# Peptides against a protein of PDB entry 7RZF: the designs that were tried, part 5

Target 1, 358 residues: chain A of PDB entry 7RZF
Amino acid sequence: PFQEEHLKQLYKIVPIKDIRNLYVTFPIPDLQKYYKSNPGHYLGHLIGHEGPGSLLSELKSKGWVNTLVGGQKEGARGFMFFIINVDLTEEGLLHVEDIILHMFQYIQKLRAEGPQEWVFQECKDLNAVAFRFKDKERPRGYTSKIAGILHYYPLEEVLTAEYLLEEFRPDLIEMVLDKLRPENVRVAIVSKSFEGKTDRTEEWYGTQYKQEAIPDEVIKKWQNADLNGKFKLPTKNEFIPTNFEILPLEKEATPYPALIKDTAMSKLWFKQDDKFFLPKACLNFEFFSPFAYVDPLHCNMAYLYLELLKDSLNEYAYAAELAGLSYDLQNTIYGMYLSVKGYNDKQPILLKKIIEKM
Target 2, 358 residues: chain A of PDB entry 7RZF as posed
Amino acid sequence: PFQEEHLKQLYKIVPIKDIRNLYVTFPIPDLQKYYKSNPGHYLGHLIGHEGPGSLLSELKSKGWVNTLVGGQKEGARGFMFFIINVDLTEEGLLHVEDIILHMFQYIQKLRAEGPQEWVFQELKDLNAVAFRFKDKERPRGYTSKIAGILHYYPLEEVLTAEYLLEEFRPDLIEMVLDKLRPENVRVAIVSKSFEGKTDRTEEWYGTQYKQEAIPDEVIKKWQNADLNGKFKLPTKNEFIPTNFEILPLEKEATPYPALIKDTAMSKLWFKQDDKFFLPKANLNFEFFSPFAYVDPLHSNMAYLYLELLKDSLNEYAYAAELAGLSYDLQNTIYGMYLSVKGYNDKQPILLKKIIEKM

## One batch from the design tools (peptide; aimed at target 1 Q72 I83)

Design b1_p9_2_s3 (made by RFdiffusion4, then SolubleMPNN; from b1_p9_2, 5 letters changed)
Fold by OpenDDE base, seed 4:
Structure b1_p9_2_s3 (fold): chain B 358 residues (1-358), chain A 9 residues (1-9)
Amino acid sequence: as target 1 above (358 residues)
Amino acid sequence: SLTLPRITL
């Protein structure tokens, strides 16, 4: 475990590639024995959430961050790390202290709300779906992965242990949250802007860096992180599939899409899955408009319309993606194309949300 | 996202 002297440290790192990253790292206890409750996954789900009221949404709204990842990572024997990693904009690189303040405000919001069993249940359900429909890995890769997992899990649980959450442990969530404090932080900023400003070289890769203590004033600022009213827990994920029924193959099932509806305003083709036998569907819609490509103005209007539509759907995109649903919207020379793919159960919900925004 | 990139420092 890190001693006090290893905490409250700032690392300024020069990358080989032109990247701007912030790593906010907390030492945490080894949680491996708690795999059935996985409190680090619960916290990673919330901190790494991309929906309205999320940490990422606020940091994006300020133009400081492009992407955010939160979660536990293995350390050495007997300890782990919880890491919040963000991709920084050029402006975000100037606001690292304020970005970290927002991280602590979000963590403070999680403390104030307390552990939520419904969030755990969603994580459980998502993992159960991922397990149930796990694609068959190549035998060699699968065997190597299983051999690695056998180091941590009983043989009877080795197939499920990475996926199945069984125990809601609010005490362990609170224990991890108690480690996510400014006094326990290690910050790494990765940017070429530190070139010529470093005084150390890492011995393994020759990475140039500078190590500094984080000022006590900055630590106190983060310790006094208030409840930011912009931060909210996510809403329930309405896209999580619950029905996995596979309909029997129709006797007249064609190897190609059959025209099942033909009207003046619409044609519908349908093909039943005869190969994969998964509770998944692909809905493809082509919209035709004589105005979509008639002139440059209409083309630009159609483009702007889809960009605005995509932006308006961003609130659902993340929740849908977590649930194994995706959509695509494209301009065509004839109008627009919409695709909805993934588990069939909640596709009507996503499709309805898309249509309501259209 | 939950997937921490491999920090290739």
Scores: peptide ipSAE 0.027, ipTM 0.644, DockQ to the pose 0.234
OpenDDE base, seeds 1, 2, 3, 5: peptide ipSAE 0.023, 0.022, 0.025, 0.026; ipTM 0.632, 0.628, 0.645, 0.639

Design b1_p9_2_s4 (made by RFdiffusion4, then SolubleMPNN; from b1_p9_2, 4 letters changed)
Fold by OpenDDE base, seed 5:
Structure b1_p9_2_s4 (fold): chain B 358 residues (1-358), chain A 9 residues (1-9)
Amino acid sequence: as target 1 above (358 residues)
Amino acid sequence: SLTLPRITF
């Protein structure tokens, strides 16, 4: 485990690739024994959330960060890490201290709100869905994975342990949150901008780096992180499927799509699934417009419209994706294509939101 | 995103 001398350290690392990354790492206790409650997953879900009022949403609005990942990572036996990783913009590289301040402001928001049982329940439901409808894996890879995780889980639970949450443990969530403090932080900044500014070389890969202590004034600034009113807990995920009923195959089910509606303005083709028997659907819409590709101006306007529409739908996209729903919007030479895919139960909700934004 | 890429530090 890291001792005090290993905490409050900044690493400036020179990558081979032109990448800009920030890693904010906290040592945490080994959470393996708490797999039934998985407090690290709970915190990773919130910290790594991409919806309105999330850490990522705010950092994106500043132009500092492109992507964010939060979660637990295995260390050695007896300890783990919680890591917040962001992809930095060029501007974000200049604002690393402020980015980390925002991370601590969000963590402070999580402390102020306390553990939320409804968030745990959503995680539980999402994981249960993921387990129940898990895709077939290649047997060799799957067997090797299972053999590896047998060291961590009872034989009876080895198939379920990575998915099925059983226990809401607010005490464990608070325990992990208590480790996410500035005094426990290790920061790594990865950028080519540190080339020629390093004093150490890593032994195994020859990675050039500089290690510096984070100034006490910076640590204090992060310790005094207040509540940022822009940070909010996510809203309940309305896209989580609850109905998994598979309708019986129609007696006259055709192997091909059948035309079930024909009007002057619309044609609808339907094919019932006769192969997979999953509570999923694929909705495809082709919109025709004589203006979509009439000239370069209209073509560019149609493109811009879809980019703006996608941007306006971003608030729902993440929540839908978590729930196993996806959409796709594309320009065609004839107009626009929309696809909605995933669990059929909540597809009407997503489709309605898309249409309301159009 | 929840899935930390296995960045082996």
Scores: peptide ipSAE 0.016, ipTM 0.536, DockQ to the pose 0.226
OpenDDE base, seeds 1, 2, 3, 4: peptide ipSAE 0.014, 0.012, 0.014, 0.000; ipTM 0.529, 0.494, 0.539, 0.441

Design b1_p9_3 (made by RFdiffusion4)
Pose (drawn by RFdiffusion4):
Structure b1_p9_3 (pose): chain A 358 residues (1-358), chain P 9 residues (1-9)
Amino acid sequence: as target 2 above (358 residues)
Amino acid sequence: PPSIFSSSS
């Protein structure tokens, strides 16, 4: 649908609720026919990746961006999109050309070195382990899912869809990585600061927007010289699991969680799993404080402190959320709350680091 | 008309 008359364009959209965002849209051909190599998931794993020396951590370090989401958007049949969607700070709206410049800096940093063998082996291992201990399904919604992807795949791999990968073909990685060029951009800015500046309006919904077609100054400023920032490739993962042993049932087996520790400091509830036999467990905690909801100031500083703790710890723990260990730490009325769940091997390192950062 | 994508895969 994107003919070349309406490429290289930058719209400005006025919202109703106060948000600020930047959408970078590329068009690409259909890659649903390539469901074994999956080049879009490779570039999505390399673009939208938080951690040390990556695209998001540098934009955090310049104070312009809270978070960004990579990957490719799939539309209808016979055509596909690719999206880099970002949200903006107060002075992140002033430097949009520099943000997209850094996006092509990281793309060119990934074009000078191209394919990687160990990233494909690591991602295939992760999908294989995440498929081998695939948990039970709720019977409603699961049959709609496997009847939703029944049109595309044969009868043998109706289940093993986007779980098992056979081959690492760098040609298709290079092909989809070439289609990401600044002659293929479509920038869209959402900001509430364009109230009285919009000429055009939408008939169907009634929204207002613009046409600021990007002059060639910034296009030929985008693709001209792109060496690097302080970017780097992600490093070897240490949260990949190795212990897949189901521990045996002990003498005191109970059908419901029993109180084991009762002190004036803490109490526990424990139950060994009897039904599921998956090498994974969930640990949860609820810390109490009478000062958490005393007045609005003390009920306000709690969200700020807990949010800054999540800010400063996502850079560390994104590898744990990527390997299958997810944690969550949010505030409640009474006190604050913690819940770490996932594979059975790496809960102590993650929970201990959470406490000592807390 | 513009198109925006608030989600991706």

Design b1_p9_3_s1 (made by RFdiffusion4, then SolubleMPNN; from b1_p9_3, 3 letters changed)
Fold by OpenDDE base, seed 3:
Structure b1_p9_3_s1 (fold): chain B 358 residues (1-358), chain A 9 residues (1-9)
Amino acid sequence: as target 1 above (358 residues)
Amino acid sequence: PPVIFDSSN
């Protein structure tokens, strides 16, 4: 366990590569015994969320952060870490204190809202999907993984323990959330800007760093983090598949797309999957407009239209991605191309959202 | 994204 002397510390680290990273680390209890509820995953899902009202969304809007990752990591025996890691912009490197303040504001929002069973259910469903469609690992890797997890899980659950959430434990979520406090924080900033400003060298890798205590005034600022009205819990992910039925292969299935509908306004080609037998589909739409490429003005208007359309769809992008759906929009010389890919069950929902924004 | 730390690492 970290002693008090190891808490509220700032590490300024010189990387070999030109990278700018911030690590905000909290020591947490060993949660391994709570794998069925996995409260750290619940918190990681929310803190690492990328949708509207998320921590990342706000930090991106300020130009301080490019990416954010949040979750639990194993430590030494008997404790874990909860880590929030961000990729910093050059501007973000100047605003680390404020970035961490926003982290604590988001954490405070999570405290105020309390544990949400629907969020747990989404995590459960997402993990179930990930497990069900996990690619067959190479036997060696799989065996090594199983051997490792046998130390932690009952034999009967070893294959599923990492993916199957079974128990909603709001008490454990609150317990972990209570450890995510400024008094328990360890901060590491990784930047070449610290070159020549370090006083220590790490023994194993020769990494240059400086360690300093975080000022009590800064800790107090973070402790007094208010509710930021920009932070909101995510909306329910409507794209999570629930139907995984695979339709039987048609007797007359062609190895290439067959024209199944031909009208004055549309042609439809269909090819059934004869190889993978997954509950996935690829929907490809080519829109033809005689005006799309008639002149440079129309071409630029078509481009601008798609950029605006993409921007308007950003609110769904992350939720779709989490659910194993993706879309692509591109200009063509004839008009526009739209692709929707992933699990077929909720593709109509995503497609409808796209069409409604068009 | 959430880090699902694969317990194997």
Scores: peptide ipSAE 0.013, ipTM 0.503, DockQ to the pose 0.089
OpenDDE base, seeds 1, 2, 4, 5: peptide ipSAE 0.008, 0.011, 0.012, 0.010; ipTM 0.415, 0.473, 0.450, 0.474

Design b1_p9_3_s2 (made by RFdiffusion4, then SolubleMPNN; from b1_p9_3, 4 letters changed)
Fold by OpenDDE base, seed 1:
Formats: sequence, structure tokens, C-alpha cells
Structure b1_p9_3_s2 (fold): chain B 358 residues (1-358), chain A 9 residues (1-9)
Amino acid sequence: as target 1 above (358 residues)
Amino acid sequence: PPVVFPSSR
């Protein structure tokens, strides 16, 4: 474990590639024994959330961050890390202290709201879906992976232990949150802008870096992080599939799409899956308008319309993606194209959301 | 998104 001298440290690192990253790292206890409750995953789900009121949404709105990930990482024997990692914009590189302040404001919000059993249930359901439909690994690779996992899990649980959540443990969630404090922080900033400003070289790869103590005044600012009213817990994910029934192949099923509806205003083709037998569907809609490409103005207006539509759907995009749903909207020379793909069960909900924004 | 960092082991 890190000694006190290793805490409250800032590392400025020169990358080989032109990347800008911020790593905010917290030493935490080894959580492996708590795999049935997985408090680190619960916190990673919330801190790494991309929906409205999330940490990323606020940081992105300021133009400081492009992407955010949060979660636990294995450390050396007897401890782990919780890491919040962001991809920094050029402007974000100038506001690292404020970015970290926002991280602590979000963490403070999580403390104030307390552990939510419904969030745990969503994590459980998402993991169950991921487990059920995980890609089949090659037998040799799978065997090697299982052999490694056997060091951590009982044999009877080894196949499910990575995915199966069984116990809601608010006490463990609070325990991990208590480790996510400014006094327990290690900060690394990765940027080429530190070239020529470093005084140390890493032994293994020759990476140039500078190590500095974070000023006490900065630590105090982070310790006094107020509740920020822009941060909210996510809403319930309505797109998580619960029905995985596969309908029997119809006797009259054709090997190609059949025209099942033909009207003056619409044609509908249908093809039942006869190969994969997954509870998934692809809904494809082509819309035709005589005005879509009549002149450059109409073309530009159609483009702008779809961009605005996509923006209006951003609130659902992340939740849909987490649930294994996706949509695509494209301009065509004849009008527009809409595609909805993924698990069949909640596709109508996503489609309705899209139509309501149209 | 939430990330499970690959185990260092």
C-alpha cells in the first residue's frame, strides 16, 4: 500500500503519443472477496455514467473533457485502485484542478444520496445480460482464463462470478466512497506540453516525468467540495431487456425478406432469423421525401434537422448502448434512414423515443 | 463508461 509520502502527489508525464489524459487514483482495499456485491462496480457505473447529470456531462459541457472512465483496478497484493480517467481537451489541460473539484463534488453527491438498491439491481441485470450473451471464447483461451479465475473464485461459481451480483451491500459502497477523498489522491497528468519540464526518468521505459506535492490549499479546496446542483443520479434505464424469448421459426418462413405489407404510403419486408437464433432484431426504416434533395438549401436543412434530432436523443443514447441497443440516423438522397438494432425486447421503447423527438 | 481495468495479474 502507498505510504503517506505517496499520497497527495501530482505526476506530470510526457507521453510518446500526442495524448492528453488525467488519472485520478485512489488506493482502496482489496475488494475481490466482495465479488458478490461488487461495490467498486457500483461506484464505477455511477462515476463513469454518461447520462444527464453525470460527471462527464458537466465536464463535457465545459469543453474540458471528451471521455471519462471510472472503476477499480487491481494493484499489488492486498490493495486495489479506484481510478477516474478522463481524456482532456486543450482547454481541460488548463483546468485540471477544477476538473478534480467536480469529481469530488460528484462523489459528495453520491455520499449525500447514499447507496441505491435500484442502481445495484440495474447493474445486476446488465451483468446478467452480458453473461448470457457473451461471445464464446476459443476453448483453449477459455480454459486458460478459467484456470486463472480459479485462484479467486470457487469452482462452482467460476463461470458466473465475474458477472453475477447477489448481495446489495450499502456498507461496502460507503466504505469505498470513504476512500475516495482528497487526502488519499494520486494525480497523473499525461501531456506533451510537459516536454522539457521534467526532472525524472522512469526506470523501465525511460518515460520522463515530474513529481510534485499537491499544495495543501488545493487539497483543502477539494475537501470542501460543495454539493453541485448540476449533478444528479441517473434515471432508471428503461432499455434493459428482461424478455429473451426466441419465437419458433414459422413453417412458411422464407430464406429472404418477404413483402408483408404493400400500401400507397409504405412497404414492409420481414425476415425471420433462421441462423443465429438470438433475441435480437434489426429495424430499418427508409423515408422518402420529394423535398429532401430538391436544392442545396433543402439538403442543408435536412442535414441540420438530423443533427438536431441526434442532439435531442443524446439523453437516451448512453442508456440504450448500456442495454445493448443502438440506433442510427442518416441523410439519404431521397430522405432519411433510421435503424434500430439490438435486443428485441425494448426496441419499441427506443423507437417510440425517437419518433417522439421527430 | 464504467471500466473494469484489466487485472495486472
Scores: peptide ipSAE 0.024, ipTM 0.627, DockQ to the pose 0.093
OpenDDE base, seeds 2, 3, 4, 5: peptide ipSAE 0.015, 0.017, 0.016, 0.018; ipTM 0.565, 0.572, 0.526, 0.576

Design b1_p9_3_s3 (made by RFdiffusion4, then SolubleMPNN; from b1_p9_3, 3 letters changed)
Fold by OpenDDE base, seed 4:
Structure b1_p9_3_s3 (fold): chain B 358 residues (1-358), chain A 9 residues (1-9)
Amino acid sequence: as target 1 above (358 residues)
Amino acid sequence: PPVIFDSSR
């Protein structure tokens, strides 16, 4: 366990590569025994969420952060870390204190809302999907991975333990959340801007760094993080598949797409999967408009329309991605192309959302 | 010693 002297520390680190990163780290208890509830995953899911009202959405809106990752990492024996890592913009590098304030505001929001069983259920369902459709790793890699996992899990659970959530433990979520406090923080800022401003060298890699105590005033500022009304819990992910039924191959299944609808307004081709036998589909739509490329104005309007459409769909992009769905929108010389790919079960929901925004 | 992040990443 870190002693008090190791907490509330700021590390300014010079990278080899031209990167700007912020690591906000909290020591937490060893949660390995709680793998069935995985409270760190629950918190990582929320803190790392990218939807509306998320921490990342706010930090992106300010132009301070590009990406955010939250989650637990293994430490030494008997402890772990919870880490929030962000990719900083040049402007974000100047606002690290405010970024961390927003992190604590979001954490405070999580405290105020309390543990949500429905969020746990979504994590459980997502993990179940990931497990069910996990690609078989190469035998050697698989064996090595299993051997590593055997140190942590019973043999019977080794295959499932990383994926299957079984127990909603709000007490453990609250316990971890209680460790995510300013008094327990370790901050690392990685930037070339610290070149020539360091006084220490790391022994293993020769990394140049400076260690400083975080001022008590800054700690107090973070301790007094209020509820920011911009932060909201995510909405339920409507795209998580629940039906994985694979329909039998039709007797007349063609090796190529068959024209199954031919009208003045539409043509539809269909090909059943005869190779992968996954509960996945690929929907491709090509829209034709005689006006799409008739002149530069119409071309620009079509382009602008698509950009606006893409922007309007951003609210669904992350939820769809988490659920194993993707969409693509492109301008074509004849109009527009739309693709929806992934698990077939909730594709109609995503398609409906797209159409509603069109 | 405090775990310092690898800057080689």
Scores: peptide ipSAE 0.017, ipTM 0.499, DockQ to the pose 0.202
OpenDDE base, seeds 1, 2, 3, 5: peptide ipSAE 0.017, 0.008, 0.014, 0.009; ipTM 0.524, 0.497, 0.502, 0.528; seed 1 fails the geometry check

Design b1_p9_3_s4 (made by RFdiffusion4, then SolubleMPNN; from b1_p9_3, 3 letters changed)
Fold by OpenDDE base, seed 4:
Structure b1_p9_3_s4 (fold): chain B 358 residues (1-358), chain A 9 residues (1-9)
Amino acid sequence: as target 1 above (358 residues)
Amino acid sequence: PPVIFESSN
């Protein structure tokens, strides 16, 4: 375990690449024995969430952060780390203290709301989907991975242990949350802006860095993080598939899309999957408008319409992605193209959401 | 030693 002298430290690191990163690290107990509940995954899911009311959403809105990752990482034997990593903008590099304040505000929100069983269930369901449709790795790579996992899990569970959540343990979630405090923080800022401002060199890679104690005043500011009303728990992910039934191949299945509907206003082609046999579908829509490309004004209006539509759909993008759904919207010379891809079960829900925004 | 995370990204 880190001694007190190793906590509340700031590391200013000079990268080789032109990158700007912030790492907010907390030492946590070894959670390996709790793999069935995986409280670190629960917290990583929420802290790393990208939907409305998320930490990332707020930090993006301020122009400080591009990406955010939250989760547990293995440490040395007997301890782990919980790390929040963000990609900083140039402006964000100037607001690191405020970014970290927002992190603690979000963590405080999680404490205030308490552990949510429905969130755990979503994590469980998402992991179950990922497990069920895990691509067959090459046997050698798979064997090596399994051999590594055997160090941590019983042989009987080794295939599932990384994916299957079984036990909701709010006590463990709270225990980890209790470690995510300013007094336990280690901060690393990675930026070329620290070039020539470092006094230490890392022994292994020659990385230049400076270590500083975080001022007690700053720690106190983070300790006094209030509830920011902009932070909200995510809504339930309605796109998580639950039906994985593979429909029987039709006797008259054509190797090419067959025209199954032909009207004055619509044509529909259908091709059943005869190769992959996955509970996935691709829905492709081409919308035709005689006005879409008639003049520059109409072209610009069509473009703006699509951009506005995309922006309006951003609230669903992350939830859809997590659930293995994707959509694409493009302007065409004839109008608009829409594609919805992924697990077929909840595609109608996503499609409905798209249509409602159109 | 402080674990300096080199982002591979």
Scores: peptide ipSAE 0.016, ipTM 0.466, DockQ to the pose 0.286
OpenDDE base, seeds 1, 2, 3, 5: peptide ipSAE 0.009, 0.008, 0.012, 0.015; ipTM 0.472, 0.457, 0.487, 0.480

Design b1_p9_4 (made by RFdiffusion4)
Pose (drawn by RFdiffusion4):
Structure b1_p9_4 (pose): chain A 358 residues (1-358), chain P 9 residues (1-9)
Amino acid sequence: as target 2 above (358 residues)
Amino acid sequence: APSLPPLSF
């Protein structure tokens, strides 16, 4: 649907609720026919990746961006999109050309070195382990899912869809990586600061927007010289699991969690798993404080402190959320809350690091 | 997950 008359364009949209965002839209051909190599998931794993020396961490270091989501958006049949969607700070709206410039800097940093064998092997191993201990399904919604993807795949791999990968073909990685070029951009800015500046309006919904077609100054400023920032490739993962042993049932087996520790400091509830036999467990905690909801100031500083703790710890723990260990730490009325769940091997390192950062 | 802008093309 994107003919070349309406390419290289930058719209400005006025919202109703106060948000600020930047959408970068590329068009690409259909890659649902390539469901074995999956080049869109490779570039999605290399663009939208938090951690040391990556696209998001440098935009955090310049104070312009809270978070960004990579990957490719799939639309209808016979055509596909690719999206880099970002949200903005107060002075992140002033430097949009520089943000998209850094996006092509990281793309060119990934074009000078191109394919990687160990990233494909690592991602295939992760999907294989994440498929081998695939948990039980709720019978409603699961049959709708496997009837929702029954149109595309044969009868043998109706289940093993986007789980098992056979081959690493760098040609398709290079092909989809070439289609990301500044002659193929469509920038869209959402900001509430364009109240009285909009000429055009939408008939169906009634929203207002513009047409600021990007002059060639900034296009030929985008693709001209792009060496690097302080970017780097992600490093070897250490949260990949290795212990897949189901520990045996002990003498004191109980059907419900029993109180084991009762002190004036803490209490526990424990139950070995009897039904599922998956090498994974969930640990949860609820810390209490009478000062957490005393007045609005003390009920306000709690969200700020807990949010800054999540800010300063996502850079460390995104590899744990990517390997299958997810944590969550949010505030409650009474006190604050913690819940770490996932594979059975790497809970102590993660929970201990959470406490010592807390 | 990625999404389009809230505009109808």

Design b1_p9_4_s1 (made by RFdiffusion4, then SolubleMPNN; from b1_p9_4 with S3T S8R)
Fold by OpenDDE base, seed 5:
Structure b1_p9_4_s1 (fold): chain B 358 residues (1-358), chain A 9 residues (1-9)
Amino acid sequence: as target 1 above (358 residues)
Amino acid sequence: APTLPPLRF
């Protein structure tokens, strides 16, 4: 466990690779015993969310951050960490204090809204889907994993314990949120810009670093983080599948795609799955336009159109991905290609949203 | 993205 002297510290670290990263780390209690409620996963889901009104969306809008990861990490026995890690832009490296302020503003928003049972239920449902449809692991790796997990879980629960959420525990969510405070922070900035500005060397890897106390003024600024009106909780994830029915194989099922619709404007081929027996589908659409590749101007306009369309769909992309849905949009020499893949249940919802933006 | 749940080894 870190003593008070180890808190409110800033580490400036020189990487070998040309990378810019910020790690904001909070010591937290060992949450292992709370695996049925997993409050750290709940908070990681929200803090690491990429939808509208998320921490990442705001930091991206500022041009300061490319990616964000948030969640619990194991420490030594008897404690854990909650870590928010961001990939910094060159501009973001100049705004680290303000980035961390935004992190505390988002955490303050989570405190103000309080624990949401519907968010827990979504996490539960997502984990249940992931468990039910997980790929087969290699027996050796799986056995070794299970053997390790047996130290933490009852034998009866060992197969499900990583995935099965059972208990909504708002008290534990609040308890973890209470540890996500400026007085409990450790900050590490990783950048080559610190080369020649370090005074210490790490023993194991020879990593050059400088350790500094975070000024009390900066800590107070973060402690006084207000509610930023740009931060919002995510909307309900409408893409989470609920129907997993596998339709029986049709008697006339072809081993190849069959033409099931032929019109002047469209042809449709269908193949039922005869191999995997998963509640998944692949929808592939090819759109043909005589204008798509007629000249360089039209080609560039078609490219720009798809880039704008993709950008307009970003609000749904993350929620769809979490729910095991994906889409792809590509320019072709004949027009445009659209693919929608994943669980079939909510594909019509995603497809409708794509078409509404087109 | 959320951190992967700790691979509880």
Scores: peptide ipSAE 0.026, ipTM 0.618, DockQ to the pose 0.140
OpenDDE base, seeds 1, 2, 3, 4: peptide ipSAE 0.014, 0.010, 0.008, 0.011; ipTM 0.650, 0.560, 0.557, 0.578

Design b1_p9_4_s2 (made by RFdiffusion4, then SolubleMPNN; from b1_p9_4, 3 letters changed)
Fold by OpenDDE base, seed 5:
Structure b1_p9_4_s2 (fold): chain B 358 residues (1-358), chain A 9 residues (1-9)
Amino acid sequence: as target 1 above (358 residues)
Amino acid sequence: SPTLPPLRF
């Protein structure tokens, strides 16, 4: 485990690739034995959330961050890390201290709200869906993976242990949150802007870096992180499927899409799944407009409209994706294409939201 | 995203 001398450290790292990354790392206890509650996954779900009021949403609104990942990482035996990793913009590279302040403000929000059983239940449901409808893996890779995890899980649970949550443990969530403090932080900034400004070389890869202590004033600033009113817990994910019923094949099921509706304004083709037998559907809509491609102005307006529509739907995109729903919007020479895919149960909800924004 | 892709260090 890291000693106190290894905490509150800043690493400035020169990458080979032109990348800008920030890693905020916290040493945490080994959570392996708590796989049935998985408190690190709970915190990773919230810290790594991309919806309105999330850490990422705020950091994106500032123009400082493109992407964010939060979660537990294995260390050596007997310890783990919790890592918040962000892809930095050029502007974000100048605001690293403020980015980390926002991270601690969000963590403070999580402390103030306390552990939420409904969030755990959503994680449980999402993982149960992921387990139940897991894609087939290559046998060799799967067997090797299972053989590796047999060291960590009972034989009877080895297939389920990475997915099935059983126990809501608010005490363990709070225990991990208590480790996510400025006094327990290790910061790494990865940027080519540090080239020629480093004093050390890593032994194995020859990576150039500089190590600095984080100033006590900066640590205190992060320790005094208040509640930022822009941060909110996510809303309940309305896209989580609950009905997995597979309807029996119709007696007259055609191997091809059948025309089931024909009107002056719409045609509808339907094909029942006769191959996969999954509680999933693909909805595809072609919208026709005589204006979509009539001239360069209308073409550009149609493009701009779709970009604005996609932007307006971004609030739902992440929650839908988590629940195994996706949508796609494309310009066509005839108008617009919309696709909605995934679990059929909540597709009407997503489709309704898309149509309401159109 | 909550899932850290395995940081292939």
Scores: peptide ipSAE 0.019, ipTM 0.598, DockQ to the pose 0.239
OpenDDE base, seeds 1, 2, 3, 4: peptide ipSAE 0.012, 0.008, 0.006, 0.008; ipTM 0.549, 0.517, 0.510, 0.526

